Peptides against a protein of PDB entry 2AZE. Designs and how they scored, part 67

Target 1, 148 residues: chain A of PDB entry 2AZE
Amino acid sequence: AQECQNLEVERQRRLERIKQKQSQLQELILQQIAFKNLVQRNRHAEQQASRPPPPNSVIHLPFIIVNTSKKTVIDCSISNDKFEYLFNFDNTFEIHDDIEVLKRMGMACGLESGSCSAEDLKMARSLVPKALEPYVTEMAQGTVGGVF
Target 2, 101 residues: chain B of PDB entry 2AZE
Amino acid sequence: GRLEGLTQDLRQLQESEQQLDHLMNICTTQLRLLSEDTDSQRLAYVTCQDLRSIADPAEQMVMVIKAPPETQLQAVDSSENFQISLKSKQGPIDVFLCPEE

## One batch from the design tools (peptide; aimed at target 2 D77)

Design b1_p29_3_s3 (made by RFdiffusion4, then SolubleMPNN; from b1_p29_3, 14 letters changed)
Fold by OpenDDE base, seed 4:
Structure b1_p29_3_s3 (fold): chain B 148 residues (1-148), chain C 101 residues (1-101), chain A 29 residues (1-29)
Amino acid sequence: as target 1 above (148 residues)
Amino acid sequence: as target 2 above (101 residues)
Amino acid sequence: MSLKSSDLKGGSRLFKLDVGLFSKLVELP
């Protein structure tokens, strides 16, 4: 009885750890897909334009963004060494990291929400190594989380 | 029996975790390769139009922040305070605005 | 992740940036 109890505890521990790793893997996959998809988009765009965009017209990864109304008054205090910033707003703001930006741009093919079309899924699969394709499929189906 | 069932479950879970570890290693390797690829890094960018497109429908000012690893960000929103505080330990923080039309 | 200031509910939240290929906001306790 005690032995079984110990094993049950261990079972639960392992299940929780697996769940955490599943989440981590999914995020890594989304990062890979989003990054590669972005690169391909831009490569194609530059080829079509026959030139790269002006340097001041693009923002390279990595970054985060803050957006607020154009009417929002922003006061900024910066340390001399630029190690510290303080922004004061007179209204609401939003903060987004770059992966979230890419997800909203569709660079993750809707895989992040399991709402990808067949075409999106095809794209997603094409952007990962073969070994990861089954997992991408599971993500699209929303079936990740089971024991396999 | 119960013991045998649990033992089998643990073995299956171990195999599952090993598979996950393997997949994570593959994925991590791919990301590392991307970080080492100069062409990929050159092409890893968004436009200001992209950034504005993901914001709320209202016209937005978009501020871009490039900060070193482990930079701390504190956000405050109250009736008295609407602020973002950034603190880096590894280098300077770069902030700029997307150009206005 | 994304954060709307309105989601702070009159308080504050602390994050660190996990920076690699991406800059990921990681919330701290």
Scores: peptide ipSAE 0.711, ipTM 0.938, DockQ to the pose 0.818
OpenDDE base, seeds 1, 2, 3, 5: peptide ipSAE 0.698, 0.693, 0.703, 0.710; ipTM 0.937, 0.937, 0.938, 0.938

Design b1_p29_3_s4 (made by RFdiffusion4, then SolubleMPNN; from b1_p29_3, 17 letters changed)
Fold by OpenDDE base, seed 2:
Structure b1_p29_3_s4 (fold): chain B 148 residues (1-148), chain C 101 residues (1-101), chain A 29 residues (1-29)
Amino acid sequence: as target 1 above (148 residues)
Amino acid sequence: as target 2 above (101 residues)
Amino acid sequence: MSLKSSSLNGGSKLYKIDAGLFSTLVELP
């Protein structure tokens, strides 16, 4: 009885660990899809324009963004070595990391929310190694969560 | 019996976790390859228009932060203070505004 | 991840930036 109980505890521990790793894997998949899709988009755009965009007109990964109303007053204090910044706003703000930005841009093909069209899913599958395609399919269907 | 069943379950979970680890390794390898590909890095960018497009509501001011790894970010929102604090230990932080088009 | 300052409800949150291929905000305890 005690042995069985110990194994039950271990079972639960492993299940939780697997769940965490599943979440991590999903994020990694979304990252590579979003990244590759972004690169593909820009490559195509540059080909169409027959030139790259001006260097100061683009923001390269990695980055974080802060957005607030244009009416918001911002006071900024910067250390001499630029190691420290302090921003004071007179109104609310939002912070987004770059992967979130890419997701909202559709670079993850809607896979992050399970809202992939057939074409989106096809694109997503094409941007991952063969071994990951089944998992991408599961993500799109919302069937991830079980033990495979 | 129950013991045998649990033992079998644990073995199956171990195999599942190993498969999961394998897939994660594949992913991390892909990401590493991307980080090492100069052409990909050159093309890994967004425009200020892209950044504005994801802001809610529209017509927001967009500030970009380029910070070294392990940079600390503190956000405060109270009736008295709306604040962002950045502290880096690995190098300078770059902050700039997206120009309006 | 995204943070709306209004969600802080008078408080604060602390993050570290995991910067590599991406710059990911990781909430700290």
Scores: peptide ipSAE 0.630, ipTM 0.933, DockQ to the pose 0.843
OpenDDE base, seeds 1, 3, 4, 5: peptide ipSAE 0.622, 0.625, 0.626, 0.625; ipTM 0.933, 0.934, 0.934, 0.933

Design b1_p29_4 (made by RFdiffusion4)
Pose (drawn by RFdiffusion4):
Structure b1_p29_4 (pose): chain A 148 residues (1-148), chain B 101 residues (1-101), chain P 29 residues (1-29)
Amino acid sequence: as target 1 above (148 residues)
Amino acid sequence: as target 2 above (101 residues)
Amino acid sequence: SKFYISPSIQQRIEEQQQEEQEQEQQEQE
């Protein structure tokens, strides 16, 4: 019984590591797909009607987005060297990652929620190496859990 | 008995984890190659029209933050106001708005 | 909280806090 207790806690510790790692693997696959999709969208857009986009109309990754109502008062304070910043808000605001932005743009082909059309899935499968294809299929069905 | 049952479980979980680590290894390698790729980095950007479909600078205000790696972001819910603090240990941080308003 | 932060940002914050705690423990040692 004593030894069995030790094996059980070890088993539960491993189950926790696998559960964390599955979520990490899924996030990484989505990033790999979203980045590669964004790059190819821009590569193609730069063909259609030549001359690359003006530098001010473009934002390179990595970045963070903060949005609030147009009325919301913001108070900005900056350190000399611009290493430190402080923003005060008199209302609710939202913070979004670039990956989240790319997902909402549909760059991950709806794979973030299994919302893929046949073409979306085909696109997602082609942007990932063959060894990751089964796991992409698992993500598309939502049958990722059960903890294998 | 149960001891053998737990031992067999530990073996399944060991093999499953080795497989997961392998796939993660392939996955992070793909991301590393993308980060080392100059043409991809040059093309890894979003337009103002992109940031619109997720929050357009017509009704809502949009702020873009670019801080070097390892910088800290603290968000605070005071008794009366909200705050965002950014502390970069190395390198300056950049902040700007979107053109359409 | 009344404000929204994406899960990826929350996770980054949490990782940074854990790293700071480990540094503090190393300094105490």

Design b1_p29_4_s2 (made by RFdiffusion4, then SolubleMPNN; from b1_p29_4, 15 letters changed)
Fold by OpenDDE base, seed 1:
Formats: structure tokens, sequence, C-alpha cells
Structure b1_p29_4_s2 (fold): chain B 148 residues (1-148), chain C 101 residues (1-101), chain A 29 residues (1-29)
């Protein structure tokens, strides 16, 4: 009885670990799709323009975004060497990492929110190795984890 | 019996986890290849137009922060305190503002 | 370490970036 109980605890532990790894894998897939899609978009855009964008007109990854109302008063303190920043706001703000920005731009093809059209799914599949294509399909259908 | 059944379940879960690990390794390999490709990194950028789609500078002030790896970020967003603290150990931090149209 | 920059300075930075963007757009024309 005790041995069975120990194995049941271990089973639950492994199931939880698998669940966590599934989430991590999905995030990695979304990140890969977003990055490759971004690069592809920009490559095409530069080819059409026959030039790269002006240096000060773009922000390269990695970065983070902070946004707040234009009415928000911000006090910014910067160290002499620019190693330390302190921002004080008089109202709420939002912080977004670059991956979240890419997702909101549609670079992950809506796969992250289940808003993946047939064309979006085709694009998403084309941006991952063959071994990952079935998993991308399962993500779009919401059937991830059916094997477990 | 029950013991044999649980043992078999654990073996099946182990195989499933190994499959996940394999897929994760494929993903991390692809991401590493992207990071090592200088042309890809050159093209890994967003424009002001992209950022406007996230938060319109007409309504929101948008700051972009470029910080070195391992930079510490502390944020407090409460009625009593609204603060962001950045501390880098590897180099200077750059802050940009998204221009209005 | 000594710290600096107020909201007024941020506004100046914003204006400078807008000016640079405008200049870059003009150079592309």
Amino acid sequence: as target 1 above (148 residues)
Amino acid sequence: as target 2 above (101 residues)
Amino acid sequence: SKFFISQSILEKIKKQEEEEKRKEEEEEE
C-alpha cells in the first residue's frame, strides 16, 4: 500500500513536470515563429525599399517597452555612467517584453491565442522544422497533451 | 495488479517526457542558430510603426529600453507607488522615446 | 551616484527624436 502511494505521488509529480514542459515548448515554438516571421518581413521590406531602414528608425531585439498615459508625470533619474535608472510615475504604467510585442504585432500568426486562420497556420508551419509541425497543428487546434 | 499498473504508467510518462525534451532541443537549436546568424540579428528589429500598433503615442507615451544582459528590473505598480528601477552590471542602459506622427 | 533628468528633459528627447525621424524621412525622398 505504501509503495503504491509513493508511485502515485511520483506519477503526479511527473504529470506536473510534463505540463510545465509543454508550456515551455509552446513558448519556444511561438518565439521561434515570431522571430523568423519578423526577420522574413523585414527582409522583404528592405528588398522592396532597396535599402535598409535608417539606423535611428528601428529598435533591434532585445528590448522592453514601457507605456503610460501622456498625462502621467515621470521623474527619471539616471546615473552618470547610465548603469542605473529610476523612474517615478504619478500613475499606472505597462511593461511589455519584446516577445509580447511581437505577438501583438501578429508575428506568431495568432497561434498564441487560438486565432490562427488557415493561412496563418500554413505560415506558422513553414517557419518551424518538420518535427515541430504536428505540434504546431495541435496548438492551433487546442489539442496539445492528447498523448498524455 | 495496482503496483504493476502504476509502474507501467510511469514508464509511459517517462517516454512522453523524453519526446518533449527532444522537441524542446530542436526548438532551442533553431533559436541558437538564429542568434548566431548575423544577418538574422540585423533583421530582428521593430519600427516605430510597429510600436504605435501596440500603444499609440498620440494617447500613450512609449519608452523603449535597451539593456545589457542580466540587467535587474524592479517594478512597483500600486496606488502608493509607481516605480521602475533598472540596474545594469554589464554596460550602459539606453532609453528611447517613440516619436509622435 | 548622482542622478538627473526630469519630465521636461524627456520631452526634449522626444522632440529631438521626432526631428531626427523627420530628417531621415526627408533624406529618403
Scores: peptide ipSAE 0.057, ipTM 0.831, DockQ to the pose 0.018
OpenDDE base, seeds 2, 3, 4, 5: peptide ipSAE 0.031, 0.029, 0.051, 0.083; ipTM 0.832, 0.821, 0.831, 0.833; seeds 3, 5 fail the geometry check

Design b1_p29_4_s3 (made by RFdiffusion4, then SolubleMPNN; from b1_p29_4, 18 letters changed)
Fold by OpenDDE base, seed 5:
Structure b1_p29_4_s3 (fold): chain B 148 residues (1-148), chain C 101 residues (1-101), chain A 29 residues (1-29)
Amino acid sequence: as target 1 above (148 residues)
Amino acid sequence: as target 2 above (101 residues)
Amino acid sequence: SKFFISESILKKIKELEEKKKKEELEKLE
C-alpha cells in the first residue's frame, strides 16, 4: 500500500513536469514559427522592392511595446548612461513583448489560438524541422497532451 | 496488479519526458541558429504598419523600447500609480515612437 | 513613417549630454 502511494505521488509529479514542458515546447515552437515566418515575409518583400526598407522605418527584434492613450501624459527620467529609464503615466498603459506582437500579426499562423486554416497549418509545418511537425499538428488540433 | 500498472505508467512517462526534452533541444537549437544568422537577424524586423495592427497610432501612442538582454522591466498599473521602470545591465536602452500614418 | 524619439525624451537625452560635458570640464579644473 505504501509503495503504491509512493509511486502515485511520483506519477503525479512526473505528469506535472511533462505538462510544464509541453507548455514550454509549444511556446518555443510558436516563437520559431513566428521568427522564421517574419524573416521569410521580409525577405520576400525586400526582393519585390529590390531594396531594403529605409533606415528608421523598421524595428529589429528584440523589442517591447508600450501603448497608451494619446492623451496620456508621460514623464520620463533617464540615467546618465541610459541604462535606466523611469516612465510615469497619468493613466493606464499596455505592454506587449515582441513575441506577442508577432502572434497578433499572424506570424505564428494562428497556431497559438487554434485558428489555423489549412494554409496556415501548411505554413507552420514548413517552418519547423521534420521532427516537430507532428507536434505542430497536435497543437493545431488541440490534442497536445491528450494521453493524460 | 496496481503496482505493476503504476510502474509501467512511470516508465512510459519517463519516455515521454525524454521525447519532450529532445524536441525542446531541437527548438532551442533552431532559435539559436536563427539568432546567430546575420541575414536572418537583418530581416527580423517589424514596420510601423505592423505595429499599427497592434495599437493604432491614431488613437494610441505607441512607444517601442529596445533594450539589451537581461534588462529588468517593472510595471505598476494601478489607480494610484502608473509607472514603468527599466534597468539594463548590458548597455543603453533606446526608445522610439511610432508615428501616425 | 519613420520611428522617432519623442521631444520629451530627446530633451532629456540632450540634458544628459550637457551634464556630461560639464562634468568633463570640471575635471579639468
Scores: peptide ipSAE 0.369, ipTM 0.875, DockQ to the pose 0.024
OpenDDE base, seeds 1, 2, 3, 4: peptide ipSAE 0.364, 0.077, 0.286, 0.360; ipTM 0.874, 0.847, 0.868, 0.872

Design b1_p29_4_s4 (made by RFdiffusion4, then SolubleMPNN; from b1_p29_4, 15 letters changed)
Fold by OpenDDE base, seed 3:
Structure b1_p29_4_s4 (fold): chain B 148 residues (1-148), chain C 101 residues (1-101), chain A 29 residues (1-29)
Amino acid sequence: as target 1 above (148 residues)
Amino acid sequence: as target 2 above (101 residues)
Amino acid sequence: SKFYISESIKKKIEELKKEEEKRKEELEE
């Protein structure tokens, strides 16, 4: 009885760990898709324009975004060497990392929310190694975790 | 019996975890390759138009922060204080404002 | 002003705005 109980505890531990790894894998897949899709888009755009974008017209990864109402008053203090910044707002703000920005841009093809059209899913699959395609399909269907 | 069943379940879970680890390794490898590819990094950028799709500058101020690795970011968003503090130790921080359309 | 920034940031913002404006003009052509 005690042995069985010990194994049950271990079973639950492993199930939880697997769940965590599934989440991590999904995020990694989304990052890969988003990055590759972004690169592909920009490559195509530059080919169409026959030149790279002008300097300072684009922001390279990595970056973070801060947004707030245009009515928000912002005070910014910066050290002389630009190593330190302090922003004071009179209202709430939002911070987004570059990955979240890419997702909201649709670079992850809606896979992050399970809102993939047939075309989106096709794109997503094309941006991952073959070994990951089945998992991408499961993500799109919301059927990840079938091992449980 | 119950013991045998549990033992079998644990083995199956181990195999499942190994499969996940394998897939994760594939993903991390791909991401590493992207990070090491100069051309990919050159093309890994967004435009103001992209940012407008996230938060319309007509209604929202959109600020972009480019900070060196390991930059410390502290944010306070409460009724009493709204503040962002950045401290870099590896270089200067650049801040950009996305203009309106 | 509703947004106080350093001169260095102002310069960067101006550069960004100029480039974005140029891009807009190109897209309109």
Scores: peptide ipSAE 0.132, ipTM 0.837, DockQ to the pose 0.018
OpenDDE base, seeds 1, 2, 4, 5: peptide ipSAE 0.063, 0.085, 0.081, 0.073; ipTM 0.842, 0.839, 0.842, 0.845

Design b1_p29_5 (made by RFdiffusion4)
Pose (drawn by RFdiffusion4):
Structure b1_p29_5 (pose): chain A 148 residues (1-148), chain B 101 residues (1-101), chain P 29 residues (1-29)
Amino acid sequence: as target 1 above (148 residues)
Amino acid sequence: as target 2 above (101 residues)
Amino acid sequence: APLFASLENVSLPVTMKHGTPSFTATLKS
C-alpha cells in the first residue's frame, strides 16, 4: 500500500506534465501554422502590384495590442530612456497578443477551435511537417484530451 | 495486483511523454528555423487593415507595443482606475497608434 | 529572437475590468 501510494503520486505528476505538454504542443502547432500562413499571404500580396508596403503602414512581429474605447482617457508616463512606461486608464481596456491577432485573422485556419473547412484543414496540414499531421487531425476534431 | 497496475501505467505514461517530447522537439525546430529565416522575418508583419477585422480604429482606439524580449508587463485593477506598466531591463520600448481615425 | 510576444504564466487576450485580478507577466525570450 505504501509503495502503491508512491507510484500513484508519481503517476499523477506525470499525468500533469503530459496535460501541460499537450496544450504547449497545440499552441506551438498553431503558431507554426499562423506564422507560415502570414508570411505566405504577404509574399503573395507583394507579387500582386509590385513595390513592397510603405514601412509606416506595416507592423512586424513580435508585438502586443492594447485597445480601449476612443473616449477612454489614457495617461502616459515615460522614463528618460524609454525603458519604462506607465499608462492609466479611466475605463476597461483589452490586451491582445500577436498570435491572438493572427488567429482572429484566420491565419491558423480556424484550427484554434476545430472550425476548419476542408480547404482550411488542407491548408493547415500542408504548413506542418508530416510527423505533426496526426496531431493536427486531433486538433481538428477536438479529440486531443483523454490524456494519452 | 495494483502495484503491477500502477507500474504498467507508469510505462504507458513514460512512452507517451517521450512521443510528446519528440513532436514538441520537431515543432520548436520548425519555429527556430522560421526565426533564423531572413525572408520570413521580413515578411512577418500585419497591416492596419489586418488589425481592423479584430478592432477597427473607427470606433475603438488601438495601441501597438513593441518591447524587447524579457520585458515585464504589469496590469493593475486599482480601487478606482486601471493601469498597464511596462518595465524593460534592456533596450527601449516603442508605442504607437493606427491610421484611419 | 522570439517570433511572438507571448507572456509567461498569463494567457491572452485579457480584458481588464472591475473585478479582474491584477497580475505581472514577463515576455518570453

Design b1_p29_5_s2 (made by RFdiffusion4, then SolubleMPNN; from b1_p29_5, 10 letters changed)
Fold by OpenDDE base, seed 2:
Structure b1_p29_5_s2 (fold): chain B 148 residues (1-148), chain C 101 residues (1-101), chain A 29 residues (1-29)
Amino acid sequence: as target 1 above (148 residues)
Amino acid sequence: as target 2 above (101 residues)
Amino acid sequence: MPLFAKLKDVKLPVKMEKGTPSFTATLEK
């Protein structure tokens, strides 16, 4: 029946929307975990060193990374006010965001790939509100995708 | 019947989405709190050692770009070379190089 | 202030190589 067909279309639309929101939530959770883990790491490190690191030795979030071969020739033009930059590369380059950097550093506890140890999972759970812990567990198991 | 089943499914999906929205709100709130916490912001940094761990300067040259919001980034593939153009409206752009250890 | 850098409508990482489409994006608030 046409009515059933219409509802099927609506059902599919809602399922897709939920899927998108699940993806967004997972990313938000990873951001939270990575950020808090980073802060915790640095706090501990500074306490052990009994001083903050030199200002020019650290890069604060947010940032973007551009990497290329060490052999790549780069020409850089900078405006006087530093409002404009132009980089010319004679070879390929990559652009990465800071959250990706943190993930590669292990700050997201391997949760981004659903491959974290028991210890990593414990850490991840400790860095989110209680209400989000079940979702973190599902992410670790790779079972996120079902409807609540 | 089929109609009743579909109707029930839609109701269940609505409830699921509401639950999802709730969790998203919680998470967004946490992120907002972090963005407003001065101590957290002070400690939200990576080191050159961190960057070396993901991109070894022995093989890769690593540039760090810090730019204000709404900065335009243009990446271009030309016949002669590759380009990155940065244009900021709100302030200066800072670019740093991660030195080799 | 945003916690992380995000390019609007562009998902990173991006590898710019021969044949990679050129793009323009802006850093989100």
Scores: peptide ipSAE 0.513, ipTM 0.919, DockQ to the pose 0.880
OpenDDE base, seeds 1, 3, 4, 5: peptide ipSAE 0.509, 0.510, 0.505, 0.504; ipTM 0.918, 0.919, 0.919, 0.919

Design b1_p29_5_s4 (made by RFdiffusion4, then SolubleMPNN; from b1_p29_5, 9 letters changed)
Fold by OpenDDE base, seed 3:
Structure b1_p29_5_s4 (fold): chain B 148 residues (1-148), chain C 101 residues (1-101), chain A 29 residues (1-29)
Amino acid sequence: as target 1 above (148 residues)
Amino acid sequence: as target 2 above (101 residues)
Amino acid sequence: MPLFAELEGVKLPYKMEKGTPSFTATLKK
C-alpha cells in the first residue's frame, strides 16, 4: 500500500540522517580528545620547563596552515590594513586545518583511524565524559556504524 | 504485517537518533566549556616543532594563517599559477612562518 | 571563539594541483 511505501521512504531518510550524525559525533569526540590531550601535554611541558614557552615559539588555536615545497616561488600582496592577502604559487600547495594537525600529532590517540594501542585507548577514554566512553571504545574497534 | 514492522522500525530509529543527539549534546557542552576556560585557551597551542613533525622543514615550508571568523579564503587554479586570496571582514589577518624557517 | 578553525565550502585536507577545482570557503563563526 501507499502507506507502506511512505514509511519505507521515511525509514531510509532516518537511516541516512543517523549515519550523518554518527559521523558528526565522531568528529566532535575527536575534537574533544585532541584538545584536552594538547592542553595536558602543554601543561606538563611547561611544568617540566618551569616556564611558559616564548611567545613567538607557539601558535595558538585556531589556525589554518598552508604548506608547499621550499622551492615554490611565492609572491604575496597585502592590503594596508591587512584585511586582504593575495598569494601566488608557481607550484602545488596544501591547506590543512588545526584539528588535522593535532590528529597527525597523535593528539587524538589514533582514534581517528581506529589505530589505538591499549594505552591510546586508555588515554582517549580518560579524556571524555563517562557517557561517551562506550562510543570511544566502538570507534577504536571500528564497530561504529550500526544503529543502536 | 509489513506495516506493523515498519512502524516498529521507525520507532526504534527515533529512539536511536534521540540517544545520538544526547551524546552530541554532551560533546558540544564539553567543547563549549573548553572554549570558555581561560587556562585551557592559554595552553591550546602547538609549537614549531609540532609543525615540523607533520611537514618536513627540509622539504616543505609551512605558512600559518590566523584570521577572524567570516574570513573568506579563495583558491584558484589559473593558467599561470595557483592563487590563494584571503579577505577578512572583521579584522586583520596574520600570516607568518615558523621562526626556524 | 571556536576551538578549531573550520572552513565551510571546501573539504580539507586540500591539495591544489593542476586541474583542481577552484573554491571559495569561509571560516565559520
Scores: peptide ipSAE 0.586, ipTM 0.923, DockQ to the pose 0.883
OpenDDE base, seeds 1, 2, 4, 5: peptide ipSAE 0.108, 0.572, 0.017, 0.581; ipTM 0.859, 0.921, 0.849, 0.923

Design b1_p29_6 (made by RFdiffusion4)
Pose (drawn by RFdiffusion4):
Order: C-alpha cells, then structure tokens, then sequence
Structure b1_p29_6 (pose): chain A 148 residues (1-148), chain B 101 residues (1-101), chain P 29 residues (1-29)
C-alpha cells in the first residue's frame, strides 16, 4: 500500500506533465502554422503589384496590441532611456498578442478551435512537417485530450 | 495486483511522454529555423488593415508595443483606475498608434 | 527572434470588488 501510494503520486505527476506538454505542443503547432501562413501571404502580396510596402504601414513581429475606447483617457509616463513606461487608463482596455492577432486573422486556418474547412485543413497540414500531421488531425477534431 | 497496475501505467506514461517530447522537439526546431531565416523575418509583418479585422482604428483606439525580449509587463486593477507598466531591463521599448482615425 | 507573453494571449481588464495585479514576462519562443 505504501509503495502503491508512491507510484500513484508519481503517476499523477507525470499525468500533469503530459497535460501541460500537450497544450504546449498544440500552441507551438499553431504558431508554426500561423507564422508560415503570414509569411506566404506577404510573399505573394509582394508579387502582386511590385514595390514592397512602405515601412510605416507595416508592423514586424514580435509585438503586443493594446486597445481601448477612443474616448478612454490614457496617461503616459516614460523614463529617460525609454526602458520604462507607465500607462493609466480611465476605462477598460484589452491586451492581445501577435499570435492571437494572427489567429483572429485566420492565419492558423481556424485550427485554434477546430473550425477548419477542407481547404483550411489542407492548408494547415501542408505547413507542418509530416511527423506532426497526426497531431494536427487530432487538433482539427478536438480529440486531443483523454491524456495519452 | 495494483502495484503491477501502477507500474504498467508508469510505462505507458513514460513512452507517451517520450513521444510528446519528440514532436515538441521537431516543432521547436521548425520555429528555430523560421527565426534564423532572414527572408521569413523580413516578411513576418502585419498591415494596418490586418489589425482592423480584429479592432479597427475607427471606433476603437489601437496601440502597438514593441519591447525587447525579457521585458516585464504589469497590469493593475486599482481601487479606481487601470494601468499597464512596462519595465525593460535591457534596450528601449517602442510604442505607436494606427493610421485611419 | 520571436517572443511570447508568459500568460494568456489575450487579457481584458475590468473593475472588480477587490484590487488585483497581473505579472507577465516576454519569453523567447
């Protein structure tokens, strides 16, 4: 019984590691897909009607987005060297990652929620190495859990 | 008995984790190659029209933050106001708005 | 190089009954 208790806690510890690693694997696959999709969307757009986009109309990764109502008062304070910043808001605001932005743009082909058309899924499968194809299929069905 | 049952479970979980680590390894390698790729980095950008479909600078205000790696972001819910604090241990941070308003 | 937030990818701040803080760090991918 004593030894069984030790094995059970070890089992639960491993189950927790696997559950954390599955979520990490899924996020990494989405990023791999989203990045690659964004790059190819821009590579193609730069062909159509030559001259690369003007530098001010473009934002390179990595970045963070903050949005609030156009009316919301924001108070900005900056350190000399611009290493430190402080923003005060008199209303609700939202913080979004670039990956989240790319997902909302559909760059991950709806795979973030299994919302893939046949073409979306085909696109997602082609942007990932063959060894990751089964796991992409698992993500497309939502049958990722059960903890293997 | 139960002891063998738990031992067999630990073996299944050991093999499963080895497989997951392998896939993660392949996955992070793909991401490393993307980060080492100059042409991909040059093309890894979003337009102002992109940031619109997720929040357009017509009704809402959009702020872009670019801080070097390892910088800290603290968000605060005061008794009366909201705040975002950014502290970068190395390198300056950049902040700007979107053109359409 | 690529970085990520150490926390959730999206955060919405709203008034609550008690003050609170959230701490995030930019981590390399």
Amino acid sequence: as target 1 above (148 residues)
Amino acid sequence: as target 2 above (101 residues)
Amino acid sequence: SFTKLSGPSSLTMTHSSTPSTHHFTLEPI

Design b1_p29_6_s1 (made by RFdiffusion4, then SolubleMPNN; from b1_p29_6, 10 letters changed)
Fold by OpenDDE base, seed 2:
Formats: sequence, structure tokens, C-alpha cells
Structure b1_p29_6_s1 (fold): chain B 148 residues (1-148), chain C 101 residues (1-101), chain A 29 residues (1-29)
Amino acid sequence: as target 1 above (148 residues)
Amino acid sequence: as target 2 above (101 residues)
Amino acid sequence: MFTKLSGPSSIKMTKSSTPYTLNYTLVPV
């Protein structure tokens, strides 16, 4: 029946939307964990040192990183008002956002790959509201979306 | 047809989506609270040591870009063209080099 | 410590249209 066909189309649409939201939620959770973990780390470090780091020794979020071989030649053009930059490279480069940097630093406790130690999982759970803990557990186990 | 079955499936999917929406709202709220907390923002930084752990300055040149929100980054990475263009609409862009050890 | 890049210099825009063009928008976390 036409009605059943319409409902099947709707079913597929909803499934796709749910998948998108699952991906978005996972990313938001990782961002939250990574950020809180970073703040906690730095707070502890500053307490131990009894002083903040020198101003020019740190970069605050948000930022992006560009890296390339030390052999790569880079030409840079900057507008007078610094609103516009142009970089020309003679070889390949990589771009990383701050979240990716935090993940690679281990700030997301390995949750991004679903590979967490018991301690990492405990830390991750402690950095989110109670309502999000079950989802963190599912992420660690690689069982997110199992209800579908 | 399968009207009854499909109807029930849609109800279950609706419930699942509502649960996701709820969790996303919680998460978004937490991120907002972090963004509004001055102390958290003060402590939201990485060091040169952190960046060296990601890309070794001995082998890689590491450049850090601080740009206002909504800054456009256009990147081309091909065999014939390697380029990054930055265009800000809200303020100046700052670029830093990570020093070697 | 980080070294800040300084300019300015004239921007020489080159037309680039390749399938390897990527676009990003920087936003706060």
C-alpha cells in the first residue's frame, strides 16, 4: 500500500537523522571530556608550580595547527590589517584543529577510538553529567547505537 | 501490508531521537557553562610541550593560527598546488611558530 | 616560547580550482 511505502521512506529518513545526531553527540561528549580534562590538568600543574605559565609559552583555545616538513618552503602574505593571510607551500601540509590536538594529547582518555583502560573510563565518566555516563560507557565499549 | 509494524518502528525511533535530543541538550549546556566560566577559559591552553608531542618540531614546522570566529580557511593540497588562505571578518588573525627544543 | 609572525606583505592571490580544495570555518569550542 502507498501508506506503507510512505512510512518506509519516513523510517529511513529518521534512521539517517538519528545516525547524524549520534555522531554529533559523540563529538560533543569528546569535546566536553577533553576540555574539562585539559582544564583540570592545567589547574593542577599551576598549583604545583605556584604560578601560571609564561604568557608566550601557551596557546589558548580556540586554535588550529598547520604542520609541514622542515624542508618545505613557505611563502606568507599578510594584509595590512591582518585580516587576510596567504600561505604558499612547495609541498604537502597538514591541518589540525584544537579538538584533534586534545584528542592526540590523550585528553579524551582514548574514548575517541573506543579503547579505554579502566582508569581512563573512570576519568571520562567523572567529567560528564550523570545522564551522559551510560553513553560514555557505550562509546568505550563500541556499542553505541545498538538499539537500532 | 506492514502498517502496524512500521507504525511501531516509527514510534520507537521517535523515542530514540527524543532521548538523543535530551542528551545533546545536556551536553550543549555543559559546553556553554565551560565557555562562560572565566577560570576555565584561563586554563584552556596547550603548551609548546603539548604541541611537540603532536608534531615534532625537529622534523616538522609547526604553525599555530589564532583567528576570530567565522574566519574562513581555504586549503588546497594537491600535487600542483599547496596553499592556505585565511580571511577574517571579525578581527585580526595571529600566527605563531612553535619553537624547536 | 612561541614566536609571533609579523608582516605585512602584499597578498598575491592565485586562482585555485582543484578537487583538493578544502574549506574550514573557525569557531569557538
Scores: peptide ipSAE 0.208, ipTM 0.870, DockQ to the pose 0.186
OpenDDE base, seeds 1, 3, 4, 5: peptide ipSAE 0.214, 0.033, 0.160, 0.118; ipTM 0.877, 0.849, 0.866, 0.861; seeds 1, 4 fail the geometry check

Design b1_p29_6_s2 (made by RFdiffusion4, then SolubleMPNN; from b1_p29_6, 11 letters changed)
Fold by OpenDDE base, seed 3:
Structure b1_p29_6_s2 (fold): chain B 148 residues (1-148), chain C 101 residues (1-101), chain A 29 residues (1-29)
Amino acid sequence: as target 1 above (148 residues)
Amino acid sequence: as target 2 above (101 residues)
Amino acid sequence: MFTRLSGPSRIVMTKSSTPSTLNYTLVPV
């Protein structure tokens, strides 16, 4: 009985760890898809334009964005060496990392919500190694909760 | 029996975790390859149009922050305090504004 | 075109009195 109890505890521990790793894997997959899709989009765009975008017209990864109402008053203090910044707002703000931006741009093909179209799923699969395709399919179906 | 069943479950979970680790290694390898490919990095950018699609500058002001690795960001968002602090130890921080246009 | 913010300006830090604090570390990838 005691041994069974110990094994039950260990089982639960492992299940929790697996769940955490599943979440991490899903995020890694989304990052990969988003990155590759972004690169593909921009490559095509530059080919069509026959030139790269003008300087200062684009922001390269990595980055984060901060957004707030245009009515929000912002006080910004910058150190002389630009190593320190302080922003004071008079109202709420939002912070988003570059991956979230890419997701909202559709670069992850809607896979992040598990509601991608057939075309989106096809694109997503094409942007990952063969070994990851089954997992991408599971993500699209919302069935990643299972242990394999 | 119960003991046998639990033992088998743990073995299966171990195999599942190993498979999961393998897939994660594949993913991290792909991301590393992307980071090492100069052409990919050159093409890894967003435009003002992209950012406008995320937060319309007609309603929202959008700032873009580019900072060296290990830069610390502290954000406080409460009814009494709205603040973002950035501290870099490896180089200067750049902040850009996305125009409304 | 993006507009670059410029300084310097004096930094005056304020203490946080709320539990709603988020901390991030920027990393490449």
Scores: peptide ipSAE 0.162, ipTM 0.868, DockQ to the pose 0.182
OpenDDE base, seeds 1, 2, 4, 5: peptide ipSAE 0.052, 0.051, 0.045, 0.067; ipTM 0.859, 0.856, 0.855, 0.859; seeds 1, 2, 5 fail the geometry check

